Peptides against a protein of PDB entry 2ODG. Designs and how they scored, part 12

Target 1, 89 residues: chain A of PDB entry 2ODG
Amino acid sequence: MTTSQKHRDFVAEPMGEKPVGSLAGIGEVLGKKLEERGFDKAYVVLGQFLVLKKDEDLFREWLKDTCGANAKQSRDCFGCLREWCDAFL

## One batch from the design tools (peptide; made by RFdiffusion4, then SolubleMPNN)

Design b1_p10_5_s4 (from b1_p10_5, 4 letters changed)
Fold by OpenDDE base, seed 2:
Formats: C-alpha cells, sequence, structure tokens
Structure b1_p10_5_s4 (fold): chain B 89 residues (1-89), chain A 10 residues (1-10)
C-alpha cells in the first residue's frame, strides 16, 4: 500500500522532540486527545508501542481506546512507528 | 502522571 508524505517525513529522521501530531494517522483531533492523556510527544507513543512489544493488534486497540482512532488512523500510526523503528531502533 | 494502564502492559 501507499504511504503519505507525513509518514515519509516522520520515518526519514530521528524523531527527537516531535509532537504527537507528527505521527501519521494522528490529526489535530486525535493529537489533542492523546495530549490530554499525557502523550504529548511522539516518543511517548513510541514508548507505549514498545511496551506492547510492537504488537499491531494491541497497539491499535490501545490507540482506539485512548483517543478514538479509527481503523485507518490506527493502521497509519502503527505503520509509521514500525517503519521508524526498523530504521532507527 | 500514570500513562500506561495495567491492561495495556503485557
Amino acid sequence: as target 1 above (89 residues)
Amino acid sequence: MELVESKYVP
């Protein structure tokens, strides 16, 4: 499947202090909800991704439960973190 | 702040 430019921009470099909204699939609405739950930086969501041992189903379920992400949003976010980890972790 | 709920920890 194809990826967005947002995805490509994220996976191309170390994430540093990038906000949670820089993750593919995470728009302004989902970003604000994640921030309200303490996930203000992309690396905090990365932490959750790693705690869940990179399990797609668990992560996507978490994201749905935490911010109301739909199937596409959770898939895009998971793919973004997976590919970033493949490159940099 | 508690970020990770127990059900989201394997």
Scores: peptide ipSAE 0.201, ipTM 0.808, DockQ to the pose 0.144
Fold by OpenDDE base, seed 3:
Structure b1_p10_5_s4 (fold): chain B 89 residues (1-89), chain A 10 residues (1-10)
Amino acid sequence: as target 1 above (89 residues)
Amino acid sequence: MELVESKYVP
């Protein structure tokens, strides 16, 4: 599977205070919806990812229900967090 | 605010 430059930029370094919109698969529309739900930083979404024990199906379902992410968006976001965790967690 | 619904907590 190929990745985007946005994915590569995210997984290359500690996420720090990066906004939620820095996650692969999360554009302006989804980012604003996540922010409205309190998920303003990438690390808050990381928190949800970890609470769900890194389960792909659960996380992607959550993302869909929370912000309306489609299959590609949720896949990209999941992959982004998975690979970030592999590198830094 | 409450971020996580019970259905999304194992």
Scores: peptide ipSAE 0.206, ipTM 0.812, DockQ to the pose 0.124
Fold by OpenDDE base, seed 1:
Structure b1_p10_5_s4 (fold): chain B 89 residues (1-89), chain A 10 residues (1-10)
Amino acid sequence: as target 1 above (89 residues)
Amino acid sequence: MELVESKYVP
């Protein structure tokens, strides 16, 4: 599988206060919807990812239900958080 | 604010 530069930029360093839109797969449209639901920072989405015990199907379903992410967007976002956790958690 | 819905809590 290939990754985007956005993915590589995110997984390369601690996420700190990065906005939710910095996550791979999360553009302006999805980011705005996530922010409206209280997920304004990448670390809040990380929190949901961890609460779901890093389960791919559950996380991708949640993301779809929460902001309308399609299959590619949810896959990219999941992969971004998975690889960040592998590096830093 | 309720961030996590019950169905998304294991």
Scores: peptide ipSAE 0.203, ipTM 0.809, DockQ to the pose 0.142
Fold by OpenDDE base, seed 5:
Structure b1_p10_5_s4 (fold): chain B 89 residues (1-89), chain A 10 residues (1-10)
Amino acid sequence: as target 1 above (89 residues)
Amino acid sequence: MELVESKYVP
């Protein structure tokens, strides 16, 4: 499956203090909504991803419920975190 | 701050 440059940039290095908007699938609109809910950094969303035991359906449902992500946005975000974890955990 | 809703905690 084809990935974006944004995805590749994220999975290539430790995420450190990267903002939530650095995640693939998370643009300005979704990023602001996530920040308003307390998910200001990518690592906070990573935390939720890990709490959900990396379950795709649960994570994508959470993301939709939390910020209104559509199917593509949640897929891109999930894939971004999955591949980051595969590389760095 | 409470971040995670109970339905999203396994």
Scores: peptide ipSAE 0.190, ipTM 0.804, DockQ to the pose 0.124

Design b1_p10_6_s1 (from b1_p10_6, 4 letters changed)
Fold by OpenDDE base, seed 5:
Structure b1_p10_6_s1 (fold): chain B 89 residues (1-89), chain A 10 residues (1-10)
Amino acid sequence: as target 1 above (89 residues)
Amino acid sequence: MKKEYPEAEK
């Protein structure tokens, strides 16, 4: 499947202190909701992704329940974290 | 602030 430039920019380099909004699929609306729930950095969402053992269904369900992400947004975010982990973990 | 993460159910 095709990816966005935002996805490619994220997976190409160390995550560091990137804000949660740097994740593919996470725009201004979802980013603000995640920040309000304490997920202000991309690495905090990565932490949740890893606690869920990189399971796609569990993570995408969590993201929907936490910030209201739709199917495309949760797919993009999951793919972004999966490919980042494949490259750097 | 303490942050909690639910463990995977598999």
Scores: peptide ipSAE 0.093, ipTM 0.696, DockQ to the pose 0.209
Fold by OpenDDE base, seed 2:
Structure b1_p10_6_s1 (fold): chain B 89 residues (1-89), chain A 10 residues (1-10)
Amino acid sequence: as target 1 above (89 residues)
Amino acid sequence: MKKEYPEAEK
């Protein structure tokens, strides 16, 4: 599966204070919905990802339920966090 | 703001 430049930019470095919208699959619409739920930074979504033990089905379902992410958006976001964790965690 | 962080299901 090919990745986007947005994905590559995210997984290449520590995420620091990057906004939630910097995650692959998370555009302005989904980002604002996540922010409304308190997920304003990428590291907060990372926290949720880790609480769910990096489980793809659980995370993608959560993302769908939380912000209305479709299959591609949730797959892109999951892949982004998975690969970031593989590199830095 | 309240955050979710539900318990893992496995």
Scores: peptide ipSAE 0.118, ipTM 0.708, DockQ to the pose 0.220
Fold by OpenDDE base, seed 3:
Structure b1_p10_6_s1 (fold): chain B 89 residues (1-89), chain A 10 residues (1-10)
Amino acid sequence: as target 1 above (89 residues)
Amino acid sequence: MKKEYPEAEK
């Protein structure tokens, strides 16, 4: 599937201390909501992704329930983390 | 920080 430049920028290098808003699919609105829930860094969302056993349905549902992500946003975020893990984990 | 876990099956 077609990816965004934001996705490519994220999966190309170690995550480090990147903010949650660096994740593909996570804009300003969703980022603020995630930060309010304690997910301020991308690696915290990565942690949740891993706790959910990298399951797409579970993660996308969690993201929707947590910050109101729509189908595209949750798909983009999931794909971003999946491909990052494939490269670096 | 708060920890979250897999959602229980409904």
Scores: peptide ipSAE 0.083, ipTM 0.699, DockQ to the pose 0.129
Fold by OpenDDE base, seed 4:
Structure b1_p10_6_s1 (fold): chain B 89 residues (1-89), chain A 10 residues (1-10)
Amino acid sequence: as target 1 above (89 residues)
Amino acid sequence: MKKEYPEAEK
């Protein structure tokens, strides 16, 4: 499947202190909800992704439950973190 | 504090 420019921008470099809203699939609405739950940086969501051992179903379910992400948003976010990890871990 | 799930088993 194809990816967005937002995805490509994220997976191309170390994520550093990038805000949670830099993740593909995470817009302002989802980003605000994640921030309210303590997930203010992309690396905090990465931490959750790794705690779930990179499992797609578990992560996408978590994202849906945590911020109300729909199927496309959770797929985009998962793919973004998966490809970042493939490049940098 | 952030909300996180416990470590998943694999």
Scores: peptide ipSAE 0.124, ipTM 0.712, DockQ to the pose 0.198

Design b1_p10_6_s2 (from b1_p10_6, 4 letters changed)
Fold by OpenDDE base, seed 4:
Structure b1_p10_6_s2 (fold): chain B 89 residues (1-89), chain A 10 residues (1-10)
Amino acid sequence: as target 1 above (89 residues)
Amino acid sequence: MKKEYPEAPR
């Protein structure tokens, strides 16, 4: 599928201390909601992704439940983390 | 979200 430049920028390098808003599909609105729930860094969301054993349905459901992500936003975020893990994990 | 699945700390 087609990816955004934001996605490509994220998957190209170690994520380090990147904020949660650096994840594809996570804009200012969703990012603020995630931060309020304690998910302030991209690596914290990565942790949730891994705890859910990289399951797409579970992760996308979690993201929707946690910050109100729509189908495209959750798909973009999942794909971003999946490809990052394929490259660096 | 199924509660039986583990979650990252908040």
Scores: peptide ipSAE 0.143, ipTM 0.758, DockQ to the pose 0.566
Fold by OpenDDE base, seed 1:
Structure b1_p10_6_s2 (fold): chain B 89 residues (1-89), chain A 10 residues (1-10)
Amino acid sequence: as target 1 above (89 residues)
Amino acid sequence: MKKEYPEAPR
């Protein structure tokens, strides 16, 4: 798959305190909904990704249920976290 | 989401 510059920017460095909106696939609309549910930082979503044992189907389902992400958004977000973990975890 | 799978607090 090809990736966005947003994806590449995220996976290139430790995520630190980056907001949830820094995740690929998470725009302003989804970001606001995630923040309302307590997922304000990218690392909080990372935490959910990890407790779901990096399972793609579970994570993408969770993201859809939590903020209404569509297939592309959830795919982009999952790929972003997967590649970040491969590099830094 | 299946209840048997853990999730982060909200």
Scores: peptide ipSAE 0.143, ipTM 0.756, DockQ to the pose 0.482
Fold by OpenDDE base, seed 3:
Structure b1_p10_6_s2 (fold): chain B 89 residues (1-89), chain A 10 residues (1-10)
Amino acid sequence: as target 1 above (89 residues)
Amino acid sequence: MKKEYPEAPR
């Protein structure tokens, strides 16, 4: 599938201390909502992704319920974390 | 969530 430059930038290097807003599909609006729920760093969302055992449906549903992500946003975020894990985990 | 699954701390 077609990916954004934001996706490519994220999956190309270790996550480190990157903010939650660095995740593909997570813009300013969703980022603020995630931060308010305690998900301030990308690695915290990674943690949730892993706790949900990398299940796409569960993660995308969680993201929708947590910050109101639409189908594209949740797909982009899931794909971003999946490909990062394939490269670095 | 449809089922009971563990969640990360908030």
Scores: peptide ipSAE 0.152, ipTM 0.759, DockQ to the pose 0.583
Fold by OpenDDE base, seed 2:
Structure b1_p10_6_s2 (fold): chain B 89 residues (1-89), chain A 10 residues (1-10)
Amino acid sequence: as target 1 above (89 residues)
Amino acid sequence: MKKEYPEAPR
């Protein structure tokens, strides 16, 4: 599966204080919905990803339930966090 | 999401 430049930019370095919108698959609409739920930084979503034990189905379902992400958006976001963790965690 | 699995706090 091909990745976006947004994905590559995210997985290439420590995420630090990057906003939630820096995650692949998370645009302005989904980002604002996540922020409304307290997920204002990418690392907060990472926290949820880890609490769910990196489970793809659980995380993608959570993302859908939380911000209305579609299949592509949730897949892109999951892949982004998975590859970041593979590199840095 | 299944409630039996952990969830990060809001």
Scores: peptide ipSAE 0.140, ipTM 0.755, DockQ to the pose 0.500

Design b1_p10_6_s3 (from b1_p10_6, 3 letters changed)
Fold by OpenDDE base, seed 2:
Structure b1_p10_6_s3 (fold): chain B 89 residues (1-89), chain A 10 residues (1-10)
Amino acid sequence: as target 1 above (89 residues)
Amino acid sequence: SKKVYPEAPR
C-alpha cells in the first residue's frame, strides 16, 4: 500500500501541537467538522483512537459518524495514527 | 476551554 507525503510527514516526527488537519485523510472540510466537535488537535483524535483500543473498524466508523469521512479518508487517517503510534507510542 | 468527551468503545 502506498502512502501520501502528508502521511509520511505526519508519522516522521512527534505529534506535538499539530492541528487535526495535519492527519492524512483529513482535509479542510473534515477538519472543520472535527474542530466543531472539539477535535481541534491531532492529539485529540489520537486520544479517541486510543480509547477505541486502536480498533480499525470502531475508529473508522467513529470518524465517519463524526465528520462524514468516506472509506478512503477514514482508512488514511487510521493508517496515519497507527503508524505514528508504532513509531512513538 | 472546551471539554471534549470521546465516544466510548462499543
Scores: peptide ipSAE 0.097, ipTM 0.707, DockQ to the pose 0.203
Fold by OpenDDE base, seed 3:
Structure b1_p10_6_s3 (fold): chain B 89 residues (1-89), chain A 10 residues (1-10)
Amino acid sequence: as target 1 above (89 residues)
Amino acid sequence: SKKVYPEAPR
């Protein structure tokens, strides 16, 4: 599977205080919707990812239900968090 | 501040 530069930039370093929009698959539209729901930082979405025990189907469904992410967006976001966790968690 | 509760695992 190919990844975006945005994905590579995210997984390359600790996420710290990066905004939710720094996650692959999360653009301005989805980012604003997530922020309105309290997911303003990437680490808050990471928290949800971990609470769901890194389950792809559960996470992608949650993302779709929460901000309207399509299949590609949810896949990219999931992959971004999975790879970050593999590197830093 | 606003308190956020993530969706419970299914």
Scores: peptide ipSAE 0.099, ipTM 0.703, DockQ to the pose 0.153
Fold by OpenDDE base, seed 4:
Structure b1_p10_6_s3 (fold): chain B 89 residues (1-89), chain A 10 residues (1-10)
Amino acid sequence: as target 1 above (89 residues)
Amino acid sequence: SKKVYPEAPR
């Protein structure tokens, strides 16, 4: 599968203070829902990803339950964080 | 400030 430019932009540099909406698969709708739940920065979602020990099924299920992400959105978000961690963690 | 507690692995 190919990746989006949004994915490539995210994995190319340190995460810093990037908002949650900068994650691939997280648009305005999902981003707002995540922010309302306290996940306002991409690094907070990264924290959840790491607490779940990078498990794809657990993370994607969590994202679906937390903000209503569909299969593609959760797959894109997981792939974005996985690739970022491979490069910078 | 608001505290966020990530869910533990299932």
Scores: peptide ipSAE 0.100, ipTM 0.707, DockQ to the pose 0.178
Fold by OpenDDE base, seed 1:
Structure b1_p10_6_s3 (fold): chain B 89 residues (1-89), chain A 10 residues (1-10)
Amino acid sequence: as target 1 above (89 residues)
Amino acid sequence: SKKVYPEAPR
């Protein structure tokens, strides 16, 4: 699988206070919708990812339902969080 | 402000 530079930038370091839009697959449109739902920081989405036990299907379904992410966007976002967790959790 | 609650797993 190939990754974007955005993905690589995210997984390379602690996420700290990075905005939700810093997640791979989350652009301005999806980011705004997530922020409106209270998911303004990447770590809040990480929290959801962890509450869902890192389950890909559950997380991607949630992301789709919450902000309208398509298959590629949800896949990119999931992969971004998965690899960040592998590196830092 | 309102607290944010992640969705529970189904």
Scores: peptide ipSAE 0.102, ipTM 0.707, DockQ to the pose 0.180

Design b1_p10_6_s4 (from b1_p10_6, 4 letters changed)
Fold by OpenDDE base, seed 3:
Structure b1_p10_6_s4 (fold): chain B 89 residues (1-89), chain A 10 residues (1-10)
Amino acid sequence: as target 1 above (89 residues)
Amino acid sequence: SMKSYPLAPT
């Protein structure tokens, strides 16, 4: 499978203060739902990713339960954070 | 004081 340009743009640099919507798989709809739950920045979702010990199944299930992400969206978001961590964490 | 946290630890 291939990655999106959005994914590549995210993993290429420190995430800093990037909004949650900058994560691959997180569009405007999911982003707003995440923001309503207190996940306004990408680094807050990174925090959730880390407290779930980078576990794919746990994270993707959490994302689905939290904002209604489908399989592709959760896979894209997980992959985005995994590769960012591999590069910068 | 009481605080609310958004993260869900395992």
Scores: peptide ipSAE 0.193, ipTM 0.764, DockQ to the pose 0.181
Fold by OpenDDE base, seed 5:
Structure b1_p10_6_s4 (fold): chain B 89 residues (1-89), chain A 10 residues (1-10)
Amino acid sequence: as target 1 above (89 residues)
Amino acid sequence: SMKSYPLAPT
């Protein structure tokens, strides 16, 4: 349905070296937790997304288990990566 | 030397 400006900014251009916190749904708290687990760049989370074959349930569960993302945060992050991949992959 | 990686497959 409705997306955030953060989402639109992310999906509009190549990911490059953007930090993990650039992903929609990933704020400072979740970003720090992801970084502690080795996910310091958005493209590392993209890698996880792809390893999980872009499966929404698997990815959102992983995100919840990894950084404590709630339903909205995981949904926003999933949608962000899905739409980025649709545009650039 | 082998390294540990953060990605987790299904």
Scores: peptide ipSAE 0.189, ipTM 0.766, DockQ to the pose 0.178
Fold by OpenDDE base, seed 4:
Structure b1_p10_6_s4 (fold): chain B 89 residues (1-89), chain A 10 residues (1-10)
Amino acid sequence: as target 1 above (89 residues)
Amino acid sequence: SMKSYPLAPT
């Protein structure tokens, strides 16, 4: 249940134009793969998160299939978006 | 077409 500083930095403020790599769990490798698939901004991944109705299993599976995220990376990314939405939506 | 979008709807 612990979070990273990267997570805390992301959920603390409006998302704006932050790059996809600003999401917790998304490093340079996954970020580049996401960008190649059209997910260049964090808000595009937020969009995917929302069209999947914030469903954890669906989102984490999507992330795995899209960029090869492992379980920790997908969990961190999901948690990051969930808590951002709880704060700002 | 949904192919014009990167998102995958439910």
Scores: peptide ipSAE 0.202, ipTM 0.782, DockQ to the pose 0.208
Fold by OpenDDE base, seed 1:
Structure b1_p10_6_s4 (fold): chain B 89 residues (1-89), chain A 10 residues (1-10)
Amino acid sequence: as target 1 above (89 residues)
Amino acid sequence: SMKSYPLAPT
């Protein structure tokens, strides 16, 4: 299966202070909604990913409920964080 | 008082 360049760019380096919109699957629309809910940095979403114990179903459901992400967007975001964690956590 | 945070464990 193929990933986006956005995904590859994110998983290739420490995320530091990258904005939430840097996450694969999170565009301008979802990013703004996440920011309004206090998820302004990618590492805050990482925190949510971790407190949900990296569970795909829980995380994707949370993302859907929080910002209205569709199935592809939530899958892309989950995969992005999973692979980042595999590399750096 | 309790603080509220954006993270939501289930």
Scores: peptide ipSAE 0.188, ipTM 0.766, DockQ to the pose 0.187

Design b1_p10_7_s1 (from b1_p10_7, 3 letters changed)
Fold by OpenDDE base, seed 4:
Structure b1_p10_7_s1 (fold): chain B 89 residues (1-89), chain A 10 residues (1-10)
Amino acid sequence: as target 1 above (89 residues)
Amino acid sequence: SPAEAEAAFK
Protein backbone atom coordinates (compact mmCIF):
# COMPACT_ATOMS: atom_id res chain seq x y z
CA MET B 1 0.00 0.00 0.00
CA THR B 2 0.92 3.64 -0.29
CA THR B 3 1.30 6.13 2.53
CA SER B 4 0.50 9.79 2.84
CA GLN B 5 2.95 12.62 3.20
CA LYS B 6 1.50 13.14 6.66
CA HIS B 7 2.49 9.59 7.52
CA ARG B 8 5.98 10.05 6.14
CA ASP B 9 6.45 13.30 8.01
CA PHE B 10 5.42 11.65 11.27
CA VAL B 11 7.58 8.54 11.02
CA ALA B 12 10.67 10.43 9.88
CA GLU B 13 11.56 12.07 13.19
CA PRO B 14 11.17 11.79 16.97
CA MET B 15 7.63 12.29 18.13
CA GLY B 16 8.36 14.83 20.83
CA GLU B 17 5.40 16.96 21.77
CA LYS B 18 3.54 16.60 18.49
CA PRO B 19 -0.20 17.04 18.87
CA VAL B 20 -2.51 14.11 18.39
CA GLY B 21 -3.59 15.61 15.09
CA SER B 22 -0.14 14.94 13.66
CA LEU B 23 -0.93 11.23 13.46
CA ALA B 24 -1.86 9.94 10.04
CA GLY B 25 -5.57 9.29 9.82
CA ILE B 26 -6.34 11.78 12.58
CA GLY B 27 -7.82 14.99 11.24
CA GLU B 28 -9.29 17.92 13.07
CA VAL B 29 -12.56 16.17 13.88
CA LEU B 30 -11.02 13.02 15.33
CA GLY B 31 -8.24 15.01 16.94
CA LYS B 32 -10.66 17.15 18.89
CA LYS B 33 -12.53 14.09 20.10
CA LEU B 34 -9.31 12.45 21.21
CA GLU B 35 -8.23 15.61 22.99
CA GLU B 36 -11.53 15.73 24.85
CA ARG B 37 -10.79 12.22 26.11
CA GLY B 38 -7.36 13.24 27.37
CA PHE B 39 -5.35 12.19 24.34
CA ASP B 40 -3.91 15.60 23.62
CA LYS B 41 -0.49 14.48 22.39
CA ALA B 42 0.52 11.87 19.87
CA TYR B 43 2.63 10.19 22.56
CA VAL B 44 -0.46 9.51 24.66
CA VAL B 45 -1.96 7.58 21.76
CA LEU B 46 1.41 5.88 21.37
CA GLY B 47 1.08 4.83 24.99
CA GLN B 48 -2.26 3.22 24.31
CA PHE B 49 -0.82 1.53 21.24
CA LEU B 50 1.98 0.05 23.36
CA VAL B 51 -0.26 -0.95 26.26
CA LEU B 52 -2.31 -2.89 23.73
CA LYS B 53 0.94 -4.61 22.75
CA LYS B 54 0.82 -3.21 19.24
CA ASP B 55 -2.15 -5.39 18.40
CA GLU B 56 -3.76 -4.03 15.27
CA ASP B 57 -7.28 -5.26 15.89
CA LEU B 58 -7.35 -4.08 19.48
CA PHE B 59 -5.90 -0.70 18.68
CA ARG B 60 -8.12 -0.02 15.71
CA GLU B 61 -11.18 -1.06 17.68
CA TRP B 62 -10.12 1.20 20.53
CA LEU B 63 -9.64 4.11 18.17
CA LYS B 64 -13.03 3.56 16.61
CA ASP B 65 -14.68 3.37 20.01
CA THR B 66 -12.84 6.39 21.36
CA CYS B 67 -13.20 8.91 18.57
CA GLY B 68 -15.31 7.32 15.85
CA ALA B 69 -12.48 6.60 13.44
CA ASN B 70 -13.46 4.71 10.32
CA ALA B 71 -11.53 1.80 8.86
CA LYS B 72 -9.20 3.92 6.77
CA GLN B 73 -8.51 6.39 9.55
CA SER B 74 -7.73 3.63 12.04
CA ARG B 75 -5.57 1.82 9.49
CA ASP B 76 -3.61 4.95 8.76
CA CYS B 77 -3.16 5.74 12.43
CA PHE B 78 -2.09 2.22 13.29
CA GLY B 79 0.39 2.11 10.43
CA CYS B 80 1.79 5.45 11.44
CA LEU B 81 2.50 4.32 14.99
CA ARG B 82 3.77 0.91 13.92
CA GLU B 83 6.30 2.38 11.55
CA TRP B 84 7.34 5.06 14.00
CA CYS B 85 8.02 2.36 16.58
CA ASP B 86 9.94 0.27 14.07
CA ALA B 87 12.19 3.25 13.45
CA PHE B 88 12.62 4.60 16.96
CA LEU B 89 11.97 1.92 19.56
CA SER A 1 -12.89 -6.34 24.57
CA PRO A 2 -11.71 -7.31 28.03
CA ALA A 3 -8.13 -6.60 27.00
CA GLU A 4 -9.00 -3.11 25.81
CA ALA A 5 -11.03 -2.31 28.90
CA GLU A 6 -8.31 -3.55 31.21
CA ALA A 7 -5.48 -1.80 29.40
CA ALA A 8 -7.22 1.42 28.35
CA PHE A 9 -5.72 4.71 29.35
CA LYS A 10 -7.52 6.22 32.33
Scores: peptide ipSAE 0.054, ipTM 0.740, DockQ to the pose 0.129
Fold by OpenDDE base, seed 1:
Structure b1_p10_7_s1 (fold): chain B 89 residues (1-89), chain A 10 residues (1-10)
Amino acid sequence: as target 1 above (89 residues)
Amino acid sequence: SPAEAEAAFK
């Protein structure tokens, strides 16, 4: 399995104030839905990821329920945050 | 899930 350039760009550097749409798997549609729910920054989604103790099933289910992410989108987003944490947390 | 509902940020 390969990763996207978007994934690689995200995991390569500190997250800072990056918008939620910078997360792999989160496009314009999902990003807008997340923003409407208060998840405007990538670090807010990171917070949710950490509160769920990095559990893949819980996080991916949450993402699906929150913004309608499909399996690939939730997988990409989870992997993005997992690898970012491995590098920086 | 119950765990998700309890832990979820809102």
Scores: peptide ipSAE 0.056, ipTM 0.754, DockQ to the pose 0.122
Fold by OpenDDE base, seed 2:
Order: C-alpha cells, then sequence, then structure tokens
Structure b1_p10_7_s1 (fold): chain B 89 residues (1-89), chain A 10 residues (1-10)
C-alpha cells in the first residue's frame, strides 16, 4: 500500500509539538473535532495509541468514535503512528 | 467498546 507525502514527512522526524493535524489521515475537519476533545497535539493522540497498546482495531474504532474518521482516515492515522513508533520509540 | 472507554484519555 502506498503512503502520502504527509505520512512520510511525519514519520521522518521527531514529533515534537506538531499539531494533531500533522497526522496522516487527519485533515481540518477531523483535526478540529479532535482538538475540541482535548487532542490538540499529535503527541496526545500518540498517548491514546500507546494506552490502547498499539492495537489497530481498538485505536481505529476509538478514532472513528471520537472524530468520525472513516476507514481510510483511521488506517492512515494508525499507520502513521505505528511507523513513527517503530522509528523513534 | 468497554476496553476503549476504560483506557481512553479523559
Amino acid sequence: as target 1 above (89 residues)
Amino acid sequence: SPAEAEAAFK
């Protein structure tokens, strides 16, 4: 499966203070909904990803329930965090 | 799911 440039840019470097919208699969619509729920930084979503023990089904369902992400958006976001963790965690 | 609700950020 192919990845976006947004994905590649995210996984290539430390996360730092990047906004939640920097995550692959998270556009302006989903980003605003996540921010309203307290997920303002990418590292807060990373925290949720880790609390769910990197479980794909649990994380993707959570993302759908939290911001209305569709299957592609949740897959892209999960893959983005998984690959970032593989490189830096 | 119950697992997600329990583990989720509050």
Scores: peptide ipSAE 0.054, ipTM 0.744, DockQ to the pose 0.127
Fold by OpenDDE base, seed 3:
Structure b1_p10_7_s1 (fold): chain B 89 residues (1-89), chain A 10 residues (1-10)
Amino acid sequence: as target 1 above (89 residues)
Amino acid sequence: SPAEAEAAFK
């Protein structure tokens, strides 16, 4: 499947201090909900991705439960983190 | 899931 420019921008460089809203699939609505739960930076969501051992179903379920992400949003976010990790982890 | 609850960031 094709990726968004937002995805490509995220996976192309070190994550640094990028806000949670920089993740593909995470817009302003989901970003605010994540921030309210303590996930203010993309690297905090990366941490959750890693403690779930990069498991797609577990991560996407978590994202849905945490911020109400739909199937596309959770797919985009998972793919974004997976490909970032493949490049930089 | 139990795995999610146990591993999730608090």
Scores: peptide ipSAE 0.053, ipTM 0.744, DockQ to the pose 0.128

Design b1_p10_7_s2 (from b1_p10_7, 4 letters changed)
Fold by OpenDDE base, seed 5:
Structure b1_p10_7_s2 (fold): chain B 89 residues (1-89), chain A 10 residues (1-10)
Amino acid sequence: as target 1 above (89 residues)
Amino acid sequence: TAEEARKAFE
């Protein structure tokens, strides 16, 4: 599978204070929903990803339940965090 | 579970 430029931009550098909308698969609609639920920064979603022990099914289910992400959006977001962690953790 | 994790955060 190919990745988006948004994915490549995210995984290329430290996460810092990047907004949740910087995550691949997370657009304005999903980003606003995540922010309303307290996930205002990408690193908060990273925290959830790590709490779920990087489990793809659990994370993608959580993302769907939390903000209504579809299969592609959750796949893109998961892959984004997985590859970021592979590079920086 | 994912649902439990979500509830723990909220």
Scores: peptide ipSAE 0.079, ipTM 0.758, DockQ to the pose 0.130
Fold by OpenDDE base, seed 2:
Formats: C-alpha cells, structure tokens, sequence
Structure b1_p10_7_s2 (fold): chain B 89 residues (1-89), chain A 10 residues (1-10)
C-alpha cells in the first residue's frame, strides 16, 4: 500500500513534541477527540501503542473506541507508529 | 484488552 507524505514526514525524524494531529490517519476531527481524552501529543498515543504491545488489532480497536477512527484512519495511524518504532525504538 | 487500556488511562 502507498503511504502518504504525512506518514513519510512523521517516520523520518524523532517524534519530539509533535501534536497528535501529526500522526497519519489523524485529522482535525479525530485529533480534537484524542486531545479531549488526554492524548494531546503524538508520544502519548505512542505510549498507548507500546502498552498494547504493538498489537495491531488492539491498537486499532482502541483508536476506534477512543476517537471514532474508521478502518483506514486506524490502519494509517498504526502503520505510522509501527514504522516510526522500527526506525527509532 | 483495548477497553482495559482505555479505562486505565481515563
């Protein structure tokens, strides 16, 4: 599958203080919902990703339940974090 | 589970 430029920009460098909206698959709507739930930074979502032991099904289910992400959005977000971790973790 | 993880964070 083809990745977006947003994905490539995220996985190319350290995460730092990037906002949650920097994650692939997370737009303005989902970003606001995540922020309301305490996930304001991308690294907080990374934390959840790691707590779930990088499990795709668990993470994507969590994301759906937390912000209403659809299948593509959750897949894009998962792939973004997976590839970032492969490069930097 | 995903639900448990969510509840733990809240």
Amino acid sequence: as target 1 above (89 residues)
Amino acid sequence: TAEEARKAFE
Scores: peptide ipSAE 0.078, ipTM 0.757, DockQ to the pose 0.128
Fold by OpenDDE base, seed 1:
Structure b1_p10_7_s2 (fold): chain B 89 residues (1-89), chain A 10 residues (1-10)
Amino acid sequence: as target 1 above (89 residues)
Amino acid sequence: TAEEARKAFE
């Protein structure tokens, strides 16, 4: 599948202190909602991704329930974290 | 599950 530049920028380097909004599929609206729920950094969402054992259905359901992400947003976010982990984990 | 993960985080 094709990816966005935002996705490529995220998976190209260590995550560090990048904000949650740097994740593909997470814009200002979803980012704000995630931050309000305590997910202020991308690595906190990574933690949730890993706790869910990288399960796509569970993660995408969680993201939808937590911030209202639609199918494309949750798919983009999941793919972003999966590819980052493949490179750096 | 996703629900359990949410509860654990809160």
Scores: peptide ipSAE 0.079, ipTM 0.754, DockQ to the pose 0.136
Fold by OpenDDE base, seed 3:
Structure b1_p10_7_s2 (fold): chain B 89 residues (1-89), chain A 10 residues (1-10)
Amino acid sequence: as target 1 above (89 residues)
Amino acid sequence: TAEEARKAFE
């Protein structure tokens, strides 16, 4: 599958203090919902991704339940974190 | 599960 420029920008460099909205698949609407739930930084969502042992189904289900992400949004977000981890973790 | 992980965080 093809990736977005947003995905490429995220996976190209260390995550640092990037906001949650920097994650592929996470726009303003989902970002605000995640922030209200305590996931204000991308690295907090990374933490959840790792706690779920990088399991795609579990992570995407969690994301859907937490912020209402649809299938594409959850797929994009998962792929973004997976490829970032492959490069930097 | 995803639900358990969410509850643990909250």
Scores: peptide ipSAE 0.078, ipTM 0.752, DockQ to the pose 0.131

